# Ledger of designs, part 88: peptides against a protein of PDB entry 2Q3Z

Target 1, 272 residues: chain A of PDB entry 2Q3Z
Amino acid sequence: YVLTQQGFIYQGSAKFIKNIPWNFGQFEDGILDICLILLDVNPKFLKNAGRDCSRRSSPVYVGRVVSGMVNCNDDQGVLLGRWDNNYGDGVSPMSWIGSVDILRRWKNHGCQRVKYGQCWVFAAVACTVLRCLGIPTRVVTNYNSAHDQNSNLLIEYFRNEFGEIQGDKSEMIWNFHCWVESWMTRPDLQPGYEGWQALDPTPQEKSEGTYCCGPVPVRAIKEGDLSTKYDAPFVFAEVNADVVDWIQQDDGSVHKSINRSLIVGLKISTKS
Target 2, 254 residues: chain A of PDB entry 2Q3Z as posed
Amino acid sequence: YVLTQQGFIYQGSAKFIKNIPWNFGQFQDGILDICLILLDVNPKFLKNAGRDCSRRSSPVYVGRVGSGMVNCNDDQGVLLGRWDNNYGDGVSPMSWIGSVDILRRWKNHGCQRVKYGQCWVFAAVACTVLRCLGIPTRVVTNYNSAHDSNLLIEYFRNSEMIWNFHCWVESWMTRPDLQPGYEGWQALDPTPQEKSEGTYCCGPVPVRAIKEGDLSTKYDAPFVFAEVNADVVDWIQKSINRSLIVGLKISTKS

## One batch from the design tools (peptide; made by RFdiffusion4, then SolubleMPNN)

Design b2_p16_4_s1 (from b2_p16_4, 10 letters changed)
Fold by OpenDDE base, seed 5:
Structure b2_p16_4_s1 (fold): chain B 272 residues (1-272), chain A 16 residues (1-16)
Amino acid sequence: as target 1 above (272 residues)
Amino acid sequence: ERIIELNRGKKKLVLV
């Protein structure tokens, strides 16, 4: 994981899996230095450098910082997300072929956000950074991933009598979503949660006031231990949320229609 | 390749 510089990122759909070649390039010249700059411009360092530096021996701490710094939300992070197909003032997320160019652009432009990223770009850059810092990391793709905004472990859609989605469309099911898993011990948790930890650098929900996610033990997600820090309910929902369709009648009554829980998180693909 | 069934076989994790 740490030694692999070139790989593939899985995309497409659950039925039609595709991959793109990706150059992680964690050992290319200057990339480690850029990763160190990323740490030195994080909000925690700017607030208290001594405290931040003292915690950099913890992959749990570093992983959480990197998750937040790969996106430019709330900080001088690397990537600006965009999903509206209007990329004329930057680079289309689909055009990237590796993390190295992104990181170099970020550094060379005074740590200004790079336009633009989507989930696999965020994940790939995070993977590069974490590998540079000596943390074994892999990109994970989940097909039919849920974005739960209200942390109720449900993706709820309100529909009219014609089946048209009404109201807030904030809760989404992605055709696929990418994040990273990093190998680390968890001395901050009960024994047995060492190993792969999920981290999600795509800005979706705030965790403790910052757009970051994890680390959370993959084991905790598998076992349904939603009390485990960090962000277990959110990550669990990405892979396990139920989809609930509500029918709103003309009289204002709401009835539960079809449970489509089967469409969420059908397949997760990662390199072993 | 390792396939792990999640959520009572509803979902799968594929380790490649």
Scores: peptide ipSAE 0.010, ipTM 0.548, DockQ to the pose 0.029
Fold by OpenDDE base, seed 4:
Structure b2_p16_4_s1 (fold): chain B 272 residues (1-272), chain A 16 residues (1-16)
Amino acid sequence: as target 1 above (272 residues)
Amino acid sequence: ERIIELNRGKKKLVLV
């Protein structure tokens, strides 16, 4: 989790798991320095360098900073996410084979955002950075499946009578999602939440005004403690839930659409 | 395909 530089990132689907080789390269030349630069350009450092530096001994703090800085949203972060298959002005997310090239490109271009990343790229880079900083970290892949309906964990969404989802927020398309889990103590929480913490560097939603996510204890998620910082409700929905599709009729009636139910987090793959 | 609403309002379309 710290020493391994070569690994695999799991992709595909719950039934058809694929993997890609990935060079995390946390010990390659200059990578640690780049990780330190990443910390030195984070918004908290820019706001108050002394305060930021004083908190870098906390893996909770660092993890949260890294989750925000791996994406370029709101800051001088590493990667620009793109999901529309228009990658001609950059590098396709699918072409990356390691974190090293990404980090070097970022640094060598004056901390300019690297084009482009998607979830596994974000996760892999975060994993590299966190490992460089001495935080045991692994990439986690969550698979979604429509074949399993046996979860009591629910995500509910509403559709109109035509099957169209209601709401104005942007949608992402994927069959899997990747994030990282980092091993740390949680002195900021009640006892018992030490261990693996979920962090998600993919810029999906803002947390406290910044595109970051976590750390949240995996235990808290498993136990349904959604009050636990950071971002427990979001991660809970992300890791394991039964997606319930509700159809809202014009008369205001709501009906469950069983045929469109989905299980999120049916299978999670990571190094044990 | 499935579309999910995450707790923060982010919608996710899942390809099965």
Scores: peptide ipSAE 0.018, ipTM 0.570, DockQ to the pose 0.092; fails the geometry check
Fold by OpenDDE base, seed 2:
Structure b2_p16_4_s1 (fold): chain B 272 residues (1-272), chain A 16 residues (1-16)
Amino acid sequence: as target 1 above (272 residues)
Amino acid sequence: ERIIELNRGKKKLVLV
C-alpha cells in the first residue's frame, strides 16, 4: 500500500461499478515536501508547533490532521468541494487523474484551496498524503453511502399528509462515497482495534469542531462498537444507516411510514 | 424515490 503509486478508484453505482485509473504518486518529486507543508500549516501546528510536532509520531494523530487538511474547510487545506456542476472557475472533479497535480497546485499557489474536489478526489489526495507519510492507506468506495447529519444512524425524511417531503432534504444518500482506510495500531483504544482505520477527508460533518473524520477502527464499525473514537457513529451511519419516512399530519402527529434498512451500504469495494 | 444528478457520475438519492 505504501509503495503503490498507481491504482484505481471505484465509482459508479452498486449496479454498475466502474473504476478510474489514479496516479497517487506519493514518491514523485516534491510530494513529500508538500505533505510536510500540509502538516506545517495545519491549525494545530499554528496554535502550538511544539505540541503538534511531538505528536506526529502517532499515525492516529497524523491521520486525523490529514483528514482535516485535505479539505479546505476551517483551514488552509488542499481542496474545495463542489457538487453543483459549476466548475468553470476551476477544474472539474471529474477531470483529475491523480493527486500529484492537485498537491502541486495547492503548494504553488501559496496553499490556496484547489478547485474542485468531490469524495473520490478527497480520498485519493488523502491516500497520497498518508502513504507519503509512511502510513499504509487505501481508497474505499461504498455504494449507497449515507450522510447522517444528526448522528442518529437514520436518514429521515418528513412528509406531509399528502406524502410531500417537507423542509430541506439535508440528509443524503450518495450513489457512492469514497474515503480511506489506513493501517495503524490504536494504543489509545482497548486491545484488538489495530488494523484498518477509516478516515474521511470529504467535508461532511464536523468532528470536534473541524471538518474531519476518523480514524475509527474498521473492526469497531463491523462490530457495531460506536463508543470508540473517532467518529464511529458517523462512519457507521455511512455504511449502515436506515432510511425512515415520517408522515406528519395536520394535528402534529408523526407516523413512521417506511423503514428501509437495506438502502445504505450495498457494497464496499477496495483493494485487499 | 428520486435521483438528482449532481454531476456526471455523482447522484443524490432523495425520497419523493
Scores: peptide ipSAE 0.019, ipTM 0.561, DockQ to the pose 0.049; fails the geometry check
Fold by OpenDDE base, seed 3:
Structure b2_p16_4_s1 (fold): chain B 272 residues (1-272), chain A 16 residues (1-16)
Amino acid sequence: as target 1 above (272 residues)
Amino acid sequence: ERIIELNRGKKKLVLV
């Protein structure tokens, strides 16, 4: 996982899996230095450099910092996310073929956010950075991946009386979503939660005030232990949310139209 | 299920 520089990222749908080649390039010239710059511009370092540096021996701490710094939300992070198909003032997320160009652009432009990323781009860059820092990491693709916005383990769709979706209120299920898993011990948790930890660098929800997610033990998610830090409910919802479809009438009444389970998290793909 | 395409390869799943 640490030594592989070229790989594949899985995309498409559960029924029609696709992949793209990706150059992670963790051993290319200057990439480690860029990863160190990323750590040195993080909000925790800027607030208290000594404390931040003292904690960099913890892969839990570093993983959480990297999850936050790969996106540019709330900090001088690497990538700006965009999903509206308007990429004319930057690079289309679909155009990237590796992490190296993204990281070099970020550094060369004074740590200004690179336009643009989506989930697989965020995940791939995070994977590169974590590998550079000596943390075994892989990109993971979840098909039918939920985005729970209100931490209730539900994906809620709101429709008007005509069946039209209220897009501003409705949560979503992606055909696919990518994040990373990193191998680490969890001395901050009860025994048995060592191993793969999920981290999601795509800016979906805030964790402790910052757009970051994890690390959370994959085992905790599989076992439904939502008490484990960090962000177990959110990651659990990505792979196992229930779906509710609400119909809003003109009188303000709300009726439950459909309650479906077992739609989310149909397949998880990663290279072993 | 209804599939809404947001961009190339990225889709939102919606219940019908």
Scores: peptide ipSAE 0.230, ipTM 0.851, DockQ to the pose 0.049; fails the geometry check

Design b2_p16_4_s2 (from b2_p16_4, 9 letters changed)
Fold by OpenDDE base, seed 3:
Structure b2_p16_4_s2 (fold): chain B 272 residues (1-272), chain A 16 residues (1-16)
Amino acid sequence: as target 1 above (272 residues)
Amino acid sequence: ERITVLRRGNKELVLV
């Protein structure tokens, strides 16, 4: 997990799994220096350098910082996300073949955000950075991945009587979503939560005011322990949200059409 | 039954 510079990222759908080759390049020249710059421009360092540096011995702390800094939301982070197929003023997320070019572009342009990323690009860059910092990390793909926007563990669709989705605010299920898992101890938690921790660098929801997610023990998610730091309810919902389909009638009445829990989640972890 | 799934930012209907 730390030593492999080349790998695959899984994409597509649950029925039609695809992969792309990816160069993580964590040992390429200058990449470690760029990862250190990433730490030195994070909001916590800028606020109190001494406190930030004293906490860099904690993979929990570093993982959370990296999760926030891989996206450019709320900080001088690496990547700007875009999903509307309008990539003419940057690089299409689908054109990236590795993390190295992204990190070099970010550094060479004075830590300006790189255009553009989507989930697998965010995850892959986070994986590179965490590996550079000595944290064993892998990219994970979850098929039928839920995005819970209101922290209710439900994905709710509102439709009219004709079955048309109403409003732009409908919660969504991704055909696939990518994040990372990092191996670390959790001295901040009760015993037994050491091991793989989920981290999501894609800017989906704010955690403690910043677009970051995790680390949360994979075990806690599997066991349904939603009290576990960080962001257990959100990550739990990604892999195990209930889907509710509401039909709104012209009279304003709302009827439950579908309640399904078994649609969300099919996780694939990379072996190397 | 159909649910909406996003694929690379595009909405698609998935039969469930």
Scores: peptide ipSAE 0.034, ipTM 0.715, DockQ to the pose 0.056; fails the geometry check
Fold by OpenDDE base, seed 1:
Structure b2_p16_4_s2 (fold): chain B 272 residues (1-272), chain A 16 residues (1-16)
Amino acid sequence: as target 1 above (272 residues)
Amino acid sequence: ERITVLRRGNKELVLV
């Protein structure tokens, strides 16, 4: 995984899986230097450089920093997310073909946020950075990926008496969502949680006050150990949230119409 | 049953 510079990212839907070629380019000239700059502009370094540097030997620490710094939320991070099809003042997320151009643009513009990214762009840039820093990493795609916004492990939809979904109250399911898995030991956890760790650089929810996610052991997610740091409930919900359909009556009363557990999640990991 | 699925930020109704 560390040595592969070109690969594919899976997209589309569960019924119609697609892929795009992607240049990760972690060994291209100047990319390592850019990754080091990314670490040196992170909020933890700016607050206490000595403490930050002393922790860079931990892939757990570095993974969490990179997850936060790939997005520009809360910091001088790399990418600004946008999903409304208004990309005229930047680059469409669909136009990117590799991480190298994004990272070079970020550095060359004084660490100003690059416009624009979506989930696969965030994941791919994170993959490049982590690989560059010597952490074995792959991009993963989850189809019918849930975004739990209230930390209840449910995706809730509200309908009126006419069956119309209340869009302002409905939680979202992505047709697909991308994040990364990185291979590392977890000396901060009980034995057996070494191996693949999920990290999500797409700004979805705050973790400890920052838009970052993970690392969390893939094993913990598979076993339903929601106590495992970091962000196990959120990542668990992405792949295994229950869907609840509520009907709201004219009197304001709500009742459960359906509860379905088999809608969310079809995870595909990259092999190259 | 119909659920809301987002495609690159666009909501679509999908039969599940």
Scores: peptide ipSAE 0.033, ipTM 0.724, DockQ to the pose 0.057
Fold by OpenDDE base, seed 5:
Structure b2_p16_4_s2 (fold): chain B 272 residues (1-272), chain A 16 residues (1-16)
Amino acid sequence: as target 1 above (272 residues)
Amino acid sequence: ERITVLRRGNKELVLV
């Protein structure tokens, strides 16, 4: 995992799986220096450099910092997300073929956010940075990935009598979503949670006031231990949220149409 | 019986 510089990222849909080649390039010239700059511009370093540096020996701490710094939300992070197909003032997320160009652009422009990223771009850059810092990391793709915004483990849709979806439609299912899994011990948890930890650098929800996610043990997600730090309910919902379809009548009554638990989540981990 | 699925920025209504 740490030694692999070229790999594949899975995309598409559960029925039509696609992949793209990706150059992670964690050992290319100057990439380590850029990763160190990324750590040195993080909000925790700026607040207290000595405390931040003393905690960099913890892959749990570093993983959480990297998850937050790969996106430019709340800080001088690497990538700006965009999903509206208007990419004329930057680079289309679909045009990237590696992490190295993104990281070099970020540094060379004074740590200005790079336009633009989507989930696989965020995940791939996070994978490069974590590998560069010596943390075994892989990109993960989850098909039919839920984005739970209210932490109720449900994706809820409201329809009128004509079948039209009502409300802000904020909760959604991605055809695919990408994040990373990193191998680390969890001395901050009870025994048995060592191994793969999920980290999500895509700015979806705030964790402790910052757009970051994880690390959370993959085992905790599989076993349904939602009390496990960090962000277990959110990551659990990505892979196992229930979908509830409500019908609203003119009298204000609400009827449950369908409850589907099986539609969300088909996780594929990379072998490289 | 419809859900919204995003495909690389495109929202599609999928029948559940």
Scores: peptide ipSAE 0.033, ipTM 0.722, DockQ to the pose 0.058; fails the geometry check
Fold by OpenDDE base, seed 4:
Structure b2_p16_4_s2 (fold): chain B 272 residues (1-272), chain A 16 residues (1-16)
Amino acid sequence: as target 1 above (272 residues)
Amino acid sequence: ERITVLRRGNKELVLV
């Protein structure tokens, strides 16, 4: 998980798993320097360099910084996310075959955000950075991954009386979503939460005002300990959200039609 | 029943 530079990222759907080869390249020339630059341009460093540097020995701290800095939301981060299929002014997320080119482009253009990324690109770059910084990390793919927007652990769909889904702002399930898991101790938590920690660098929701996610113990997610920092409810929802179908009547009344707990997180791949 | 699934940013109605 630290030494492997080439791997695969799993994509597609639960029924039709695909993979792409990916060059993580954490040992390629200049990549470590770029990872250090990434740390040196993070908002916490800019606010208080001494305090930031003093905390870089903590994989918890570094992991959280990296999850925020891999996306360019709120900071000088690496990648701009885009999902609308309009990539003409950049590189299509589907065109990337490794993290090295992305990181080099970012650095070489004065830490300007690279266009464009999606979940697997964010995850892969985060994986490279974390590995480069000595944190054992793997890319994971969750199929039927929920994006909970209101922290209620539900993916809610509103339907009319004819069964038609209403509203463009409905919560969503990704056919797949990628994030990373990093191995670290959690001295900031109760005993037993050492091990794999989920981190999500895809800018989906804000955590403490920043587009970052984790680290959260995978164990906490599996055990349903949603009080565990960081972002346990969000990550839990990604893998375990219930899907609720609401039927809205013409009078504006809403009633629950279906609650399905087994739709989200049907298949998780942790190989990378 | 159909649930919205995103594929590369596109929402699809999928029978669940």
Scores: peptide ipSAE 0.034, ipTM 0.718, DockQ to the pose 0.058; fails the geometry check

Design b2_p16_4_s3 (from b2_p16_4, 9 letters changed)
Fold by OpenDDE base, seed 2:
Structure b2_p16_4_s3 (fold): chain B 272 residues (1-272), chain A 16 residues (1-16)
Amino acid sequence: as target 1 above (272 residues)
Amino acid sequence: KRVIVLRRGKKELVLV
């Protein structure tokens, strides 16, 4: 994992899995220096440099910092997310072929946010940074990935009597979503949660006031231990959320039409 | 059931 500079990122849908080649390039010239700059511009360093530096020996701490700094939300992070197909003032997320150009652009423009990223771009850049920092990391793709906004482990759709979706579709299921898994010990948790930890650098929900996610043990997610830090309920919902369809009648009454537990998390693809 | 796939780039919203 640490030594692999070339790889594939899985995309598409559960029915039609695709992959793209990606240059992670963690050993290319200047990339380590850029990763160190990323750490040195993080909000925790700016608040207390000595405290931040003293914690950089912890993969748990570093992983959480990187998940926040790969996106530009709340900080001088690397990538601006955009999903509306309006990329004329930047680079389309679909045009990137590796992390190196993104990181170089970020650094060369004074740590200004690079336009634009989506989940696989965020995940790939995070993977590069974490590998560069010596943390074994892989990109993971989940098909039919849920975005739970209210932490209820449900994706709820409201429909009228005609089956038309009512209101702003706040909760969504993505055809695919990408994040990273990093190998680390978890001395901050009970024994047995060492190994792969999920980290999500895509700005979806705030964790402790910052757009970051994880690390959370993959084992905890598999076992349904939602008490495990960090962000276990959110990551669990990405892979296991139940979908609830509500029918709202003209009288304002709501009826549960369908509960589908098998829609979310159809397949998780990662490099073995 | 009409799955409204909102195509936003390569990432699509699946409305189930």
Scores: peptide ipSAE 0.075, ipTM 0.733, DockQ to the pose 0.052; fails the geometry check
Fold by OpenDDE base, seed 1:
Structure b2_p16_4_s3 (fold): chain B 272 residues (1-272), chain A 16 residues (1-16)
Amino acid sequence: as target 1 above (272 residues)
Amino acid sequence: KRVIVLRRGKKELVLV
């Protein structure tokens, strides 16, 4: 994982799986230096450099910092997300073929946010950075990936009496979503949670006031241990959320139609 | 069932 510079990112849908080639380029000239700059401009370093540096020996700490710094939300992070197909003032997320150009652009423009990213771009850049820092990391794709916005482990859809979905109140399911898994020990948890840890650099929900996610043990998600730091409920919902279909009557009454747990989640890990 | 699935920022109705 750490040594592979070229790979594939899985995209598309559960029925029509696609992939794109991606240059992670973690050993290309200057990339390690850019990763160190990323650490040195993080809010925790700016607040207390000595404390931040003392914690960089922890892959748990570094992983959480990187998940926050790959997006530009709340900080001088690398990428600005955009999903509305209006990319005329930047680069389309779909045009990127590697992490190297993104990181070089970020550094060369004085750590200004690069326009634009979506989930696979965020994940791929995070993968590059973590690999540069010596943390074994892979990109993961989840098909029919839920985005739980209200922390109830449910994806709720509201329909009127005509069967029309109230889009403004409906939670989201992505055709696919990408994040990373990193291999590390978890001395901050009970024994048995070492191994692959999920980290999500796509700005979806705030964790402790910052758009970051994880690390959370993949084992904890598989076993349903939602008490496990960090962000276990959110990551659990991405792969296991129940879908609830609500019917709203004209009188304002809401009736539950059907629960389906079988819709969310088909995980594919990169083998490279 | 019809579920709203986002594709690259576009909402699509997927029968699930």
Scores: peptide ipSAE 0.049, ipTM 0.738, DockQ to the pose 0.056; fails the geometry check
Fold by OpenDDE base, seed 5:
Structure b2_p16_4_s3 (fold): chain B 272 residues (1-272), chain A 16 residues (1-16)
Amino acid sequence: as target 1 above (272 residues)
Amino acid sequence: KRVIVLRRGKKELVLV
């Protein structure tokens, strides 16, 4: 995990799995220095450098900082997300083949956000940074991944009488979503939550006011322990959300169609 | 059931 510089990222759909080669490059020249700059421009360092530095011995603390700093939301982070296929003023997320060029561009442009990323790009850059900092990390792909915005563990769709989806359509299921899992102890939790921890650097929801996610024990997600810090309900919903389809009639009445517990969450972890 | 699935920036309605 820490030593592998090249790997694969899984993409596509549950029925049509694809992979792309990715150069993580955590040992390439200057990458460690860029990772240290990333830590030194984080909001917690800028607020209190001594306190931030004293906490960098904790993989839990560092993992949470990195998940926030890989995206440029709320800070001088690395990547700007974009999903509308309008990439003419930057680089298409589909064009990246490694983390090194992204990190070098970020540093060389005065820590200006790199255009553009999507989930696998965020995850891959986070994986590079965490590995560079000595934290065993892997990229994870979840097929049919839910984005729960209201923390109710449901993906809700409202339809009119014609079957047209109404509302912001903001809650969605991704064909795939990528995040990272990092190996660490959890001295801040009850015994038994050591091991793989989920971290999501894609700016989907705010955690404690910042676009970051995790670390949360993979065990807690599997066992349904939603009380565990950090962000257990959100990560649980990504892999286990129920989909509810509502039909709204002209009289304002809402009828539940069919609860298909859709197979949200075919998780594939990289073995490399 | 129709679910909106984003494929590489395109929202597709997938019958699940």
Scores: peptide ipSAE 0.039, ipTM 0.737, DockQ to the pose 0.054; fails the geometry check
Fold by OpenDDE base, seed 4:
Structure b2_p16_4_s3 (fold): chain B 272 residues (1-272), chain A 16 residues (1-16)
Amino acid sequence: as target 1 above (272 residues)
Amino acid sequence: KRVIVLRRGKKELVLV
């Protein structure tokens, strides 16, 4: 988890799992220095350097900073996300084979956002950074991963009487989604939440005003403790959101057609 | 059940 520089990231679908080789490269030349630069350009450092530095001994704090800084939303973060298949002015997310080139590009261009990332790229870069900082970290892939935008633990689809999906379709399920799990103690929580913590660097939803996610104890997610900081409802929804189909009638009335609880999070692949 | 699934930036209606 800390020492492994090369690995695999799982992709594809629940039925057709694929993997790609990935060079995390946390021990390659200059990578640690880049990770330290990442910390030194974070908004909390810029606001109060002394306070930020004093908190860098906390993997909880660092994990949350890294989850925010791996994406360039709200800050000078590493990667710009793009999902529209228009990558001509950058690098396709699908072309990356490791974190090292991404981090070097970011640093070498004055901490300018690297174009482009998607979930596995964000997760992989976060994994590299966290490992560099001494935090045991692994990439996790969830198949049929929900993106819950309203924190209701539901992925809701509205259909007309003909079964056609209506609305903007903002809530969605990814065929797969990647994030990281980091091993840390949680002195900021009640006892028993030490261990693997989920962190999601993909800019999906804001947490406390910033595109970051976690750390949240994997145990809390498994036990359904949604009050646990950080972002337990969102992470819970990623792995276990209910899917609700609503039928909208011509009169504007809606009724529940189907509720399926076992669609999201069908398969989770992690390093053992 | 048909659900919208994003596949590498493409939303697809898939039977889940």
Scores: peptide ipSAE 0.024, ipTM 0.694, DockQ to the pose 0.056

